# Designs tried in a protein design run: peptides against a protein of PDB entry 4XPM. Part 43

Target 1, 160 residues: chain A of PDB entry 4XPM
Amino acid sequence: VMLHSKNVKGFLENTLKPYDLHSVDFKTSSLQSSMIITATNGGILSYATSNNDVPKNSINEINSVNNLKMMSLLIKDKWSEDENDTEEQHSNSCYPVEIDSFKTKIYTYEMEDLHTCVAQIPNSDLLLLFIAEGSFPYGLLVIKIERAMRELTDLFGYKL
Target 2, 67 residues: chain B of PDB entry 4XPM
Amino acid sequence: DIKGTIAFDTHGNVIESTGVGSQRIEDIGDLSKVTLDAEGFAQVQGDSLLVHLYKRNDITLAVYTSA

## One batch from the design tools (peptide; aimed at target 2 A42 H52 T65)

Design b2_p23_4 (made by RFdiffusion4)
Pose (drawn by RFdiffusion4):
Structure b2_p23_4 (pose): chain A 143 residues (1-50, 63-86, 92-160), chain B 67 residues (1-67), chain P 23 residues (1-23)
Amino acid sequence: VMLHSKNVKGFLENTLKPYDLHSVDFKTSSLQSSMIITATNGGILSYATSNSVNNLKMMSLLIKDKWSEDENDTNSCYPVEIDSFKTKIYTYEMEDLHTCVAQIPNSDLLLLFIAEGSFPYGLLVIKIERAMRELTDLFGYKL
Amino acid sequence: as target 2 above (67 residues)
Amino acid sequence: VSTPDDDTKASLKNLYNDLMSEI
């Protein structure tokens, strides 16, 4: 099994969109970046930006390790269930940036959102949890 | 009139804020400790501003008005 | 801690549902 590079890229581009509420006068900026990376090496499989390529590689590996350390050390952590599949959503403050990371269930891949410091964490968590519901094709993807 | 709002989750993380809500994000620590009535409502205040609380689906909404 | 009146409760529920629908 392999990834359909163009469609995953398009998916990540779609996860970039900001929230724009009218019930209250509230709007976020769009995500800084959205990436799918390996849980193993932290290597980037696909990404979308709304800052530079060099800067994404560094952040990705960093969050991969931070996630890896938290995932087996016997912040916020949100246990989630999607169609009886389990994963965890972590938040990490990356300098002045807000990030969420979660393993795509039973896969060797992580989904990573990078937003500005003004993007509320609780909202970033909801965005990534719903986005993961669209990634059933990637559940169980093994390297 | 509504002076501001804050919505926050069970971890106390913010989902959205407006008005004085964005200036009073620190209120969440106290607000999250408020025990709501049987229907999910409460009113509390730190100062001249009245905070109306409603919680459902693990999301608490606080709206700020005058007392 | 006080409980708001029925009109305030109805207004809060409407605001909450509208907000959650846009989230």

Design b2_p23_4_s1 (made by RFdiffusion4, then SolubleMPNN; from b2_p23_4, 9 letters changed)
Fold by OpenDDE base, seed 1:
Structure b2_p23_4_s1 (fold): chain B 160 residues (1-160), chain C 67 residues (1-67), chain A 23 residues (1-23)
Amino acid sequence: as target 1 above (160 residues)
Amino acid sequence: as target 2 above (67 residues)
Amino acid sequence: VSTPDEATKAELRALYDSLLAEI
């Protein structure tokens, strides 16, 4: 069973929700964006943004999407470089994780004033990408994307 | 009695911070090196604050108190 | 470096568990 595009969109929208940790009285902002992109070209297959008030087909929407395309490509390129760099894979910006016996890595990248993290969906040609404000701590962002990845089992092994 | 908290992972990255903990993120470097007891606890006397540490999995919780 | 008393440990565990439940 493969996830339908609409279901994926809804999933990504749900990932935008902020943390509100009542136990310690800590809260985050919503994610700025959540995306599934191709590992090969950085092409956006699905995305969600916290700013949904932009009119459809407006210039602002187009600019926003174009910005996402640019960021996705940049992050994909950096991810690709790191996947071929053993030192980067052992840095504090790389989190090896195992999900259902599949190994993958979560990378954190600072993009201007934004905090981002990206992870290859296990055994797939797809990347999950979160973009957050700089106030969103990386440790929590990593946890967030790991939890999200565990819900994308239908995409495990997906090849383009 | 809690003045603040920091939770951080094994990479030294912040998971959450509150109170005075938010102003002492630089403590993570030293706190990560503290030897914990068999149950995963430690107390470290700082300048004016006492830091209580607890680590069970890959997350360390630091709680700052006055005493 | 020292070890917390049992009451402190209990509080730390409780807070830790609560935090983990939320993330």
Scores: peptide ipSAE 0.804, ipTM 0.955, DockQ to the pose 0.917
OpenDDE base, seeds 2, 3, 4, 5: peptide ipSAE 0.803, 0.803, 0.803, 0.802; ipTM 0.955, 0.955, 0.955, 0.955

Design b2_p23_4_s2 (made by RFdiffusion4, then SolubleMPNN; from b2_p23_4, 12 letters changed)
Fold by OpenDDE base, seed 1:
Structure b2_p23_4_s2 (fold): chain B 160 residues (1-160), chain C 67 residues (1-67), chain A 23 residues (1-23)
Amino acid sequence: as target 1 above (160 residues)
Amino acid sequence: as target 2 above (67 residues)
Amino acid sequence: VSTPSEEVKKKLKELFEKLLAEI
């Protein structure tokens, strides 16, 4: 079934859920935000946030969305730079991955005290972006976004 | 008995850490260089702790126990 | 550097597989 806007929103909301690793008794916080953005302009196509305490249509909500837009743009710009930088693609902040024979890369970026990771949805003009607290380990964050992308096959090859 | 754990990927990034492992994240650099046996196992003697290693699927699990 | 006993290996593998199933 093709992902529509509502389905995408729900998908992103589900990605916010924290890890609770019972095997080793390790827990994470929820993701702060989860977004699908355009690789071209960093525009937000869909997003979810764990900060649900903000009243709808309030000035705080507007500010929150604006903050997401800002972060999206910044991360997109960094991603774009790295995609054109062979050295960055071979750094520890870049994870080449293959999903069902489609190749993509996962990048990790520190933004202030936040841990972020972004990945191009294979063969698409879209990026999946996770924003987490600094306590969320990067290795696990990378795994999380990889697992998430594997569920977005309907968006593979999506062109704007 | 397990005193702590660290799981990390091939980039040296933490997947999880618990117990004494949370205080020994700096060990990842050395642990990542340990030669594993054919099945992906090794033991490394630390200060007062013994580190048991198992690697598979590009993930290394380090388990700290008493020496 | 040494190799764990078979019993330790078993426990390590079990823990690893449990972890792997959760991530």
Scores: peptide ipSAE 0.797, ipTM 0.955, DockQ to the pose 0.899
OpenDDE base, seeds 2, 3, 4, 5: peptide ipSAE 0.796, 0.795, 0.796, 0.796; ipTM 0.954, 0.955, 0.955, 0.955

Design b2_p23_4_s3 (made by RFdiffusion4, then SolubleMPNN; from b2_p23_4, 10 letters changed)
Fold by OpenDDE base, seed 1:
Structure b2_p23_4_s3 (fold): chain B 160 residues (1-160), chain C 67 residues (1-67), chain A 23 residues (1-23)
Amino acid sequence: as target 1 above (160 residues)
Amino acid sequence: as target 2 above (67 residues)
Amino acid sequence: VSTPDAATKEALRKLFDDLLAEI
């Protein structure tokens, strides 16, 4: 059973939904972007953005995609550096996680005024990447990406 | 009689905050050090507010009340 | 430092569960 591109896209779109805690007065904005990128080159395999009103093939869409490409590359580079840095792996910005006996790490990165979170899909050449506004709390972002990653078992072990 | 809440993880990062909790993010450091009972609960008297703590699965919920 | 009463504990559990359920 393989995840189809369309299914992945829909999955990522679903991750964009804001967190709305009804029991108390707390809600977040939607994620700005959700992506699956390659760990090797930061290439975008699939993505979703909160702004879906941009016409297809428009200059605005192109610019938006280009921005995502830039962000993905930057975050991939940071991730790569941290994967080779013991201190960074023990900082408050790194969350070791185990999913179905697979070990991975979740990293949080401040990118300008944005809050980002990235994690290697277990035993794969793929990264899951969330980009949110600065008001989106990191603790919640981490839990969100962990839960999302648990739903991507078909991609576990995926090698390019 | 909740005046606010803070939920945070073991890294001290906020999961959610409301009310007075949003203004007391700096409390996380101290709250994380509170000894909890066998069920994961504690109650700590603050300056003017009572803080009720519950921790489960590496998540701590702090609820601020007047009493 | 003290421990909340049973009712308070239950309320906390509920809030906690709600928090997790919405993620």
Scores: peptide ipSAE 0.774, ipTM 0.957, DockQ to the pose 0.791
OpenDDE base, seeds 2, 3, 4, 5: peptide ipSAE 0.772, 0.772, 0.772, 0.772; ipTM 0.956, 0.957, 0.957, 0.957

Design b2_p23_5 (made by RFdiffusion4)
Pose (drawn by RFdiffusion4):
Structure b2_p23_5 (pose): chain A 143 residues (1-50, 63-86, 92-160), chain B 67 residues (1-67), chain P 23 residues (1-23)
Amino acid sequence: VMLHSKNVKGFLENTLKPYDLHSVDFKTSSLQSSMIITATNGGILSYATSNSVNNLKMMSLLIKDKWSEDENDTNSCYPVEIDSFKTKIYTYEMEDLHTCVAQIPNSDLLLLFIAEGSFPYGLLVIKIERAMRELTDLFGYKL
Amino acid sequence: as target 2 above (67 residues)
Amino acid sequence: MTDEEKNALKNLYDNLMNEINSQ
């Protein structure tokens, strides 16, 4: 099994969209970036930006390790269930940036959102949890 | 009139804020400790501003008005 | 709270959550 590079890229581009509420006068900026990376090496499989390529590689590996350390050391952590599949959503403050990361269930892949410091964490967590519900094709993807 | 709002989750993380809500994000620590009535409502205040609380689906909404 | 205040607050909450879940 392999990834359909163009469609995954299109998916990540779609996850970039900001929230724009009218019930209250509230709107976010769009995500800074959205990435799928390996849980193993932290290597980037696909990404979308709304800063630079060099900067994404460094952040990705860093969050991969932070996630790896938290995932087996016996911040916020949200246990989640999707169609009886389990995963966890972590938030990490990356300098002035807000980030969310979660392992795609039973996969060797992580989904990573990078947003500005003004993007509320609770909202970033909802965004990534709903986005993961669209990634059933990637559950169990093994390297 | 509504002076502001804050919505926050069970971890106390913010989902959205407007008005004085964005200036009073620190209120969440106290607000999250408020025990709501049987229907999910409460009213509390730190100062001249009245905070109306409603919680459902693990999301608390606080709206700020005058007392 | 009065019934009017409770209904207004519920409507505001439902509308806010519907917009979040639709986007």

Design b2_p23_5_s1 (made by RFdiffusion4, then SolubleMPNN; from b2_p23_5, 12 letters changed)
Fold by OpenDDE base, seed 1:
Structure b2_p23_5_s1 (fold): chain B 160 residues (1-160), chain C 67 residues (1-67), chain A 23 residues (1-23)
Amino acid sequence: as target 1 above (160 residues)
Amino acid sequence: as target 2 above (67 residues)
Amino acid sequence: LSAAQKAELKALFDSLMKEIESQ
């Protein structure tokens, strides 16, 4: 089964949903953005944003997309650097995980006042990237992206 | 009797925080060092509050109570 | 911690994790 572009977009849109943990009366905001980008150059293959009220083809939409492009590139660069830095891989900002016998790593990055996390889709040239407000705790963000990656098995091993 | 909670992972990152727990994120460093019993529980005194700890699968839940 | 306290704490933990994993 192959994930079509439309299906990926819909998947990313679903990842935007906030947590509402009634057991402890804790809730988060929605993710600002959710993206699949290339590990090679940070190019955006698919994305979703919580601000869907921006008129299509408007200047605001263009600026928003451009901002995402900038952030994706910056995060890709940081990720690339960390993948070649053993100290960074052993920091509290790196979570080694295993999904279906595939090993990958989740990184958390502070981007200005935003909380972000990025992970290489197992054995692929793709990165999954979540961008959230600073109020979204990193530990929960990591859990979120791990769970999301488990649903992207069709992209495991995807090479550009 | 819960005054607040903190859930955190082995990296010391917050999963959730509520009540007084939201104001005591700095406690995570010390709480992560607490020795748990065979079932994964502990109780420690934190200032004027008691902290009840339970850890399973690399996640620790801290519950703050007055007693 | 008493047995009752442990049970309550574990129950809360279980509920929390269930919510996280279901959303």
Scores: peptide ipSAE 0.781, ipTM 0.956, DockQ to the pose 0.909
OpenDDE base, seeds 2, 3, 4, 5: peptide ipSAE 0.780, 0.781, 0.780, 0.781; ipTM 0.956, 0.956, 0.956, 0.956

Design b2_p23_5_s2 (made by RFdiffusion4, then SolubleMPNN; from b2_p23_5, 12 letters changed)
Fold by OpenDDE base, seed 1:
Structure b2_p23_5_s2 (fold): chain B 160 residues (1-160), chain C 67 residues (1-67), chain A 23 residues (1-23)
Amino acid sequence: as target 1 above (160 residues)
Amino acid sequence: as target 2 above (67 residues)
Amino acid sequence: LTPEQKEQLRALFDALLAEIESQ
């Protein structure tokens, strides 16, 4: 069953939830944003944000969306560069992973004081992008995005 | 008693950190090089604290204790 | 590490992973 727009939005919203690891008394903040963007142009197909206090259609909402667009474009550009850079693909910021026999890569990027993580949905023209506060550790962020991506099998192989 | 923890991946990135572990993230570099036994365990003396290591499936857990 | 320490450490590890996987 193909994921519909509403289902994707809901999925992304669910990814925003923080970790609360009681076993070691560690907890994170919520993700600031979670997005599916195009690998080609960095266009946002769907997104969710933790700051939902902004009134709909307000100037603040527009500004926040514009900010997301800017970030998505910047990250897409960096991702594109790294996908063509063997050295970057072997750095500590790149995690080659395999999901159900499909290969992809997870990249971590520092954006100002934010921790971001992006991964190409296997064999697709889509990227999954997480934006978190600097307190969100990269290792956990990588695990989070990998787990999330495993639930997006309907988007595997999606071409624009 | 546990004074803190650090969990990290094979890239040296933190998964979680607590207690004194949060103040010793720089230890990851050295801890990642520690030779583990056949079961994936090691014990390392670090400053005044003892570090207990366990690694499985590319994740290393370091537990800091007084002894 | 004693067998008991190993068991405790493994248990903590398992608990941590279980929490990560469940969230």
Scores: peptide ipSAE 0.777, ipTM 0.956, DockQ to the pose 0.891
OpenDDE base, seeds 2, 3, 4, 5: peptide ipSAE 0.776, 0.776, 0.776, 0.776; ipTM 0.955, 0.956, 0.956, 0.955

Design b2_p23_5_s3 (made by RFdiffusion4, then SolubleMPNN; from b2_p23_5, 13 letters changed)
Fold by OpenDDE base, seed 1:
Structure b2_p23_5_s3 (fold): chain B 160 residues (1-160), chain C 67 residues (1-67), chain A 23 residues (1-23)
Amino acid sequence: as target 1 above (160 residues)
Amino acid sequence: as target 2 above (67 residues)
Amino acid sequence: LSEEEKEKLKKLFESLLKEIEEQ
């Protein structure tokens, strides 16, 4: 089973949706961005953003994409460093998880005023990356990305 | 009556917060150390409010009430 | 906590989890 590019894009777009927890009267903003990037170079394979008001192919869109590229690279670098740092893997910023017998880790990173989390798609060369506003709590963000990864089984074990 | 809530994970990170709970995120440190009963419940006095705790599946819900 | 309070708290918790899982 293989995901088509358009399906991946649509998947990422769906991850942007906010939480609205009526039981406790809590709601979040939409994710700012959602991306699948390479673990090797931090290159963006697919992405979605909540800022859809920018005309396509405009200079503003290009700039926004460039910003995403920069963030993805920075986060990939942090992730790479942490994957080689046992102390970081035992911090509150690292969540070891198991999905269908596959092990991976979710990391949370604060980027300026943004809350981000990244996780390696199990046994793959790909990372799933969520970028949210600072008001989006990390615990919920981690849950969100874990649930999202469970839907990406087609990418498990994917090697570049 | 509920004055607020905090839900947090085993890392002490917030899942959600509402009402007075949003102003008491620092309570998580102490709340995470509270001994729960066999069913996962506890009740503790916090400041002027009563905190009701329930933990299951590595998630703790704290509910703040006046009584 | 009384049994009634426990039940209410548990129900709230379950509702919260359900909402998280469904979104």
Scores: peptide ipSAE 0.758, ipTM 0.954, DockQ to the pose 0.891
OpenDDE base, seeds 2, 3, 4, 5: peptide ipSAE 0.758, 0.757, 0.758, 0.758; ipTM 0.954, 0.954, 0.954, 0.954

Design b2_p23_5_s4 (made by RFdiffusion4, then SolubleMPNN; from b2_p23_5, 11 letters changed)
Fold by OpenDDE base, seed 1:
Structure b2_p23_5_s4 (fold): chain B 160 residues (1-160), chain C 67 residues (1-67), chain A 23 residues (1-23)
Amino acid sequence: as target 1 above (160 residues)
Amino acid sequence: as target 2 above (67 residues)
Amino acid sequence: LSEEEKEKLRELYDSLLEEIESQ
């Protein structure tokens, strides 16, 4: 079982949507970016961004993609380091979670003024990565990525 | 009358904040240490505001009121 | 907390969580 690239793209695009919590009159911005990257090299397999104003294949789009590549690599490196760091795994920036009996971890990382979170898709060589504005609270971001991962069961155990 | 809210997880990270709650994120440290009753409730006084706490399933909701 | 206050708090909590889960 494997998701088509276009289906994955659409999935990631759907993750961009903001929260609007009417019960408490709280709302977030849309995610800036949502990506599936390789845990090995930080390569982007699929991505979605809220900045869709740039023309396709334009220099600006290329630059934005390059920026995503840079961020994905940096976050992958941090993730790799933390996966080998017991102290980091016990910090408030690490959330051990279990999805359908599969264990994984969600990490939160501050990237300049951006809030990011990344999680290994259970038993796979893939990472799911969310990038949001600094106003997007980490607790909610973690919930968001956990819920998203629950919808990616087809990628569980995927090895490159 | 609700003056604001904070919802936070067991890591002390914010899930949402509104009103005066947005200005009192630093309260999470103390609020997380409050002893809850058997049903998951507590009430604490802080900086002229009353804080109503309810925790279930590892998420705590704090509601700030004047009384 | 009175029982009424508890109920209001539960309702708000449930509403909040429902919104989070539904979005």
Scores: peptide ipSAE 0.772, ipTM 0.954, DockQ to the pose 0.899
OpenDDE base, seeds 2, 3, 4, 5: peptide ipSAE 0.771, 0.771, 0.771, 0.771; ipTM 0.954, 0.954, 0.954, 0.954

Design b2_p23_6 (made by RFdiffusion4)
Pose (drawn by RFdiffusion4):
Structure b2_p23_6 (pose): chain A 143 residues (1-50, 63-86, 92-160), chain B 67 residues (1-67), chain P 23 residues (1-23)
Amino acid sequence: VMLHSKNVKGFLENTLKPYDLHSVDFKTSSLQSSMIITATNGGILSYATSNSVNNLKMMSLLIKDKWSEDENDTNSCYPVEIDSFKTKIYTYEMEDLHTCVAQIPNSDLLLLFIAEGSFPYGLLVIKIERAMRELTDLFGYKL
Amino acid sequence: as target 2 above (67 residues)
Amino acid sequence: SVLTKEELKNLYNELMNEIFNQA
């Protein structure tokens, strides 16, 4: 099994969109970036930006390790269930940036959102949890 | 009139804020400790501003008005 | 200035619908 590069890229581009509420006068900026990376090496499989390529590689590996350390050390952590599949959503403050990371269930892949410091964490968590519900094709993807 | 809002989750993280809500994000620590009535409502205040609380689906909404 | 329970609940429902529809 392999990834359909163009469609995953398109998916990540779609996850970039900001929230724009009219019930209250509230709107976020769009995500800085959205990436799927390996849980193993932190290597980037696909990404979308709304800063530079060099900067994404560094942050990806960093969050991979932070996630890896938290995932087996016996911040916020949100246990989630999707169609009886379990994963966890972590938030990490990356300098002035807000990030969310979660393992795609039973997969060797992580989904990573990078947003500005003004993007509320609770909202970022909701965004990534719903986005993961669209990634059933990637559940169980093994390297 | 409504002077601001804050919505926050069970971890106390913010989902959205407007008005004086964005200036009072620190209120969440106290607000999250408020025990709501049987229907999910409460009213509390730190100062001249009245905070109306409603919680459902693990999301608390606080709206700020005058007392 | 004080809001009723019904008003506050309607504001909440509207807000949650928008958040989850855009999610």

Design b2_p23_6_s1 (made by RFdiffusion4, then SolubleMPNN; from b2_p23_6, 11 letters changed)
Fold by OpenDDE base, seed 1:
Structure b2_p23_6_s1 (fold): chain B 160 residues (1-160), chain C 67 residues (1-67), chain A 23 residues (1-23)
Amino acid sequence: as target 1 above (160 residues)
Amino acid sequence: as target 2 above (67 residues)
Amino acid sequence: SQLSKEELKELFDKLLEEIYSQS
């Protein structure tokens, strides 16, 4: 019924994979990060990053995690603001979607040179967050996160 | 021959871009307004390239060719 | 030669298949 934390971690790691569209000779980079965070506080419940060459418990890893914490908090705050802003919900940066009769929204946010997208896991207190390089097109990023959410049905309705 | 492509969604956001399409992202605004036939196709003559359009399931593919 | 509707549709189909299969 509920995904194990390790399974969630593995799932997020799988979302990091890039696109290689041979039909049109288009390639993306891997996602920089993929996270599940709380909608309430922006706390990271699980995450994966493409930069896996950093030794565990090293200063570099700590700094990397701290950076993720900062980004997650900032994005959560922006998401919270937009969820209470009708105008923002009707911008091209907001995608209303329906998954298995559950309604949610996907938001795209520019963070410096990074492309991010975030979506509330349907009827839950959780957000799914993708962080990619600026070369990763938003339309494709939205498709990616929507498809990912469709695989997280065990988290639908999860309340803290 | 195909000179490039742009795929975009109903929000005008890029899904993919290649070749000359990568240099013509600004075309999306106009391409999104093109009237498609009953099968979802259209052709638009640009300044130097012909743009072939096909839309299905809220995704539009624009293919740039010389003729 | 000019790109035909069939060729365009085929390209579209391949593109979408790749996108969704890799998503």
Scores: peptide ipSAE 0.782, ipTM 0.956, DockQ to the pose 0.852
OpenDDE base, seeds 2, 3, 4, 5: peptide ipSAE 0.782, 0.782, 0.782, 0.782; ipTM 0.956, 0.956, 0.956, 0.956

Design b2_p23_6_s2 (made by RFdiffusion4, then SolubleMPNN; from b2_p23_6, 12 letters changed)
Fold by OpenDDE base, seed 1:
Structure b2_p23_6_s2 (fold): chain B 160 residues (1-160), chain C 67 residues (1-67), chain A 23 residues (1-23)
Amino acid sequence: as target 1 above (160 residues)
Amino acid sequence: as target 2 above (67 residues)
Amino acid sequence: SQLSKEELAELFEKLLKEIYEQS
């Protein structure tokens, strides 16, 4: 009923894959990062990154993880603010969605030159977070995270 | 011949853009206001290109052609 | 020649299919 941590990691790794839309000759880069974080503290429960060439336990890996921690915290804070802001919830940066009768919202946020989107896993204390390059269009990023969330039904209703 | 494309959602955010469409993202504002026929189609004459519109499932595809 | 409705719809279907399959 609950996804194993290793399975979640693998799932997130799969979300990193880019789009290659042959019909219109459009391609994206891979996602930079994909994470499941806590809605309460922005703590990272699981993550995947496209930069896998860094040796484990190296200083570079530590710095990379620290950067993810910072981004997750910042995005969680913005998400928390927006969840309490009616105006922000009606902006073009907020997508109300319904998955299997569960309501949630997808938010898009610009972080420097990066495109990010975050969504609360329905009825849970968890957020799904995608970080992409600035060339990754937001409309497509939203579709991506919505489809990904639909595959995380085991996490629906998860409370810390 | 197709000169480019833009696909966008109901929020006006880009899903994909190619060719001349990539240079005309600002067109989304006007294209989103175009009245579609009963089948979801429309055509809009631009400055030098014809824009073919099709909307379904909350996604609009704009295809730019010379004629 | 001008892009027909059928061609446009077909392109849309292909695009949509690719997006969802790759999502």
Scores: peptide ipSAE 0.777, ipTM 0.956, DockQ to the pose 0.851; fails the geometry check
OpenDDE base, seeds 2, 3, 4, 5: peptide ipSAE 0.777, 0.777, 0.777, 0.777; ipTM 0.956, 0.956, 0.956, 0.956; seeds 2, 3, 4, 5 fail the geometry check

Design b2_p23_6_s3 (made by RFdiffusion4, then SolubleMPNN; from b2_p23_6, 11 letters changed)
Fold by OpenDDE base, seed 3:
Structure b2_p23_6_s3 (fold): chain B 160 residues (1-160), chain C 67 residues (1-67), chain A 23 residues (1-23)
Amino acid sequence: as target 1 above (160 residues)
Amino acid sequence: as target 2 above (67 residues)
Amino acid sequence: SVLSKEELRELFDKLLEEIYSQS
């Protein structure tokens, strides 16, 4: 199944769903945002947000999108720096992973009081980015983004 | 008689925490160093609570009980 | 012991199943 823009949007929307772990009575909030951005400029190709109450084309929506653009750019910059820093790649904030013989890295970044997680889609010019509240544990966020990337095989090797 | 839980990965990052476990995130540093038996189990006395440990596939689950 | 090895393993299995099924 080929991922079209609307399909990607729907996929990202599905990643917003929270965890409800009944075995231990643990619940998370929904992700605030889920995005696919360019690794080159941090431009947003697709995104989903948990706040669906904002009227379309309203000033509040514009501000929200602008905030996402700002965060995506900042995270892309941090990611770029870390990709060029061997020490940062060996920190506990970096998870080397392998998906279908492709190697990539998952980074966790704290942005203000938010917990974020970003990973390069294997062999691509794209990054997958999750933004969650500070109550969302990093270990679980890493699991979430790894599993999500495994479902984006159509984007593996995508070059701008 | 579970008082709480902590699940964490090999980086020491929390996967989940509940009950008293949510108040004992700092225990992860010590719990990660505990020697497990051949089956991946251990027990550690932590303050007034007993911590039951089980690790498999780079994930550790700590369960806090009164005894 | 309040919690047996079998009970602990079972809890672990349930937890992981929930995490991955919801991921």
Scores: peptide ipSAE 0.785, ipTM 0.956, DockQ to the pose 0.819
OpenDDE base, seeds 1, 2, 4, 5: peptide ipSAE 0.785, 0.785, 0.785, 0.784; ipTM 0.956, 0.956, 0.956, 0.956

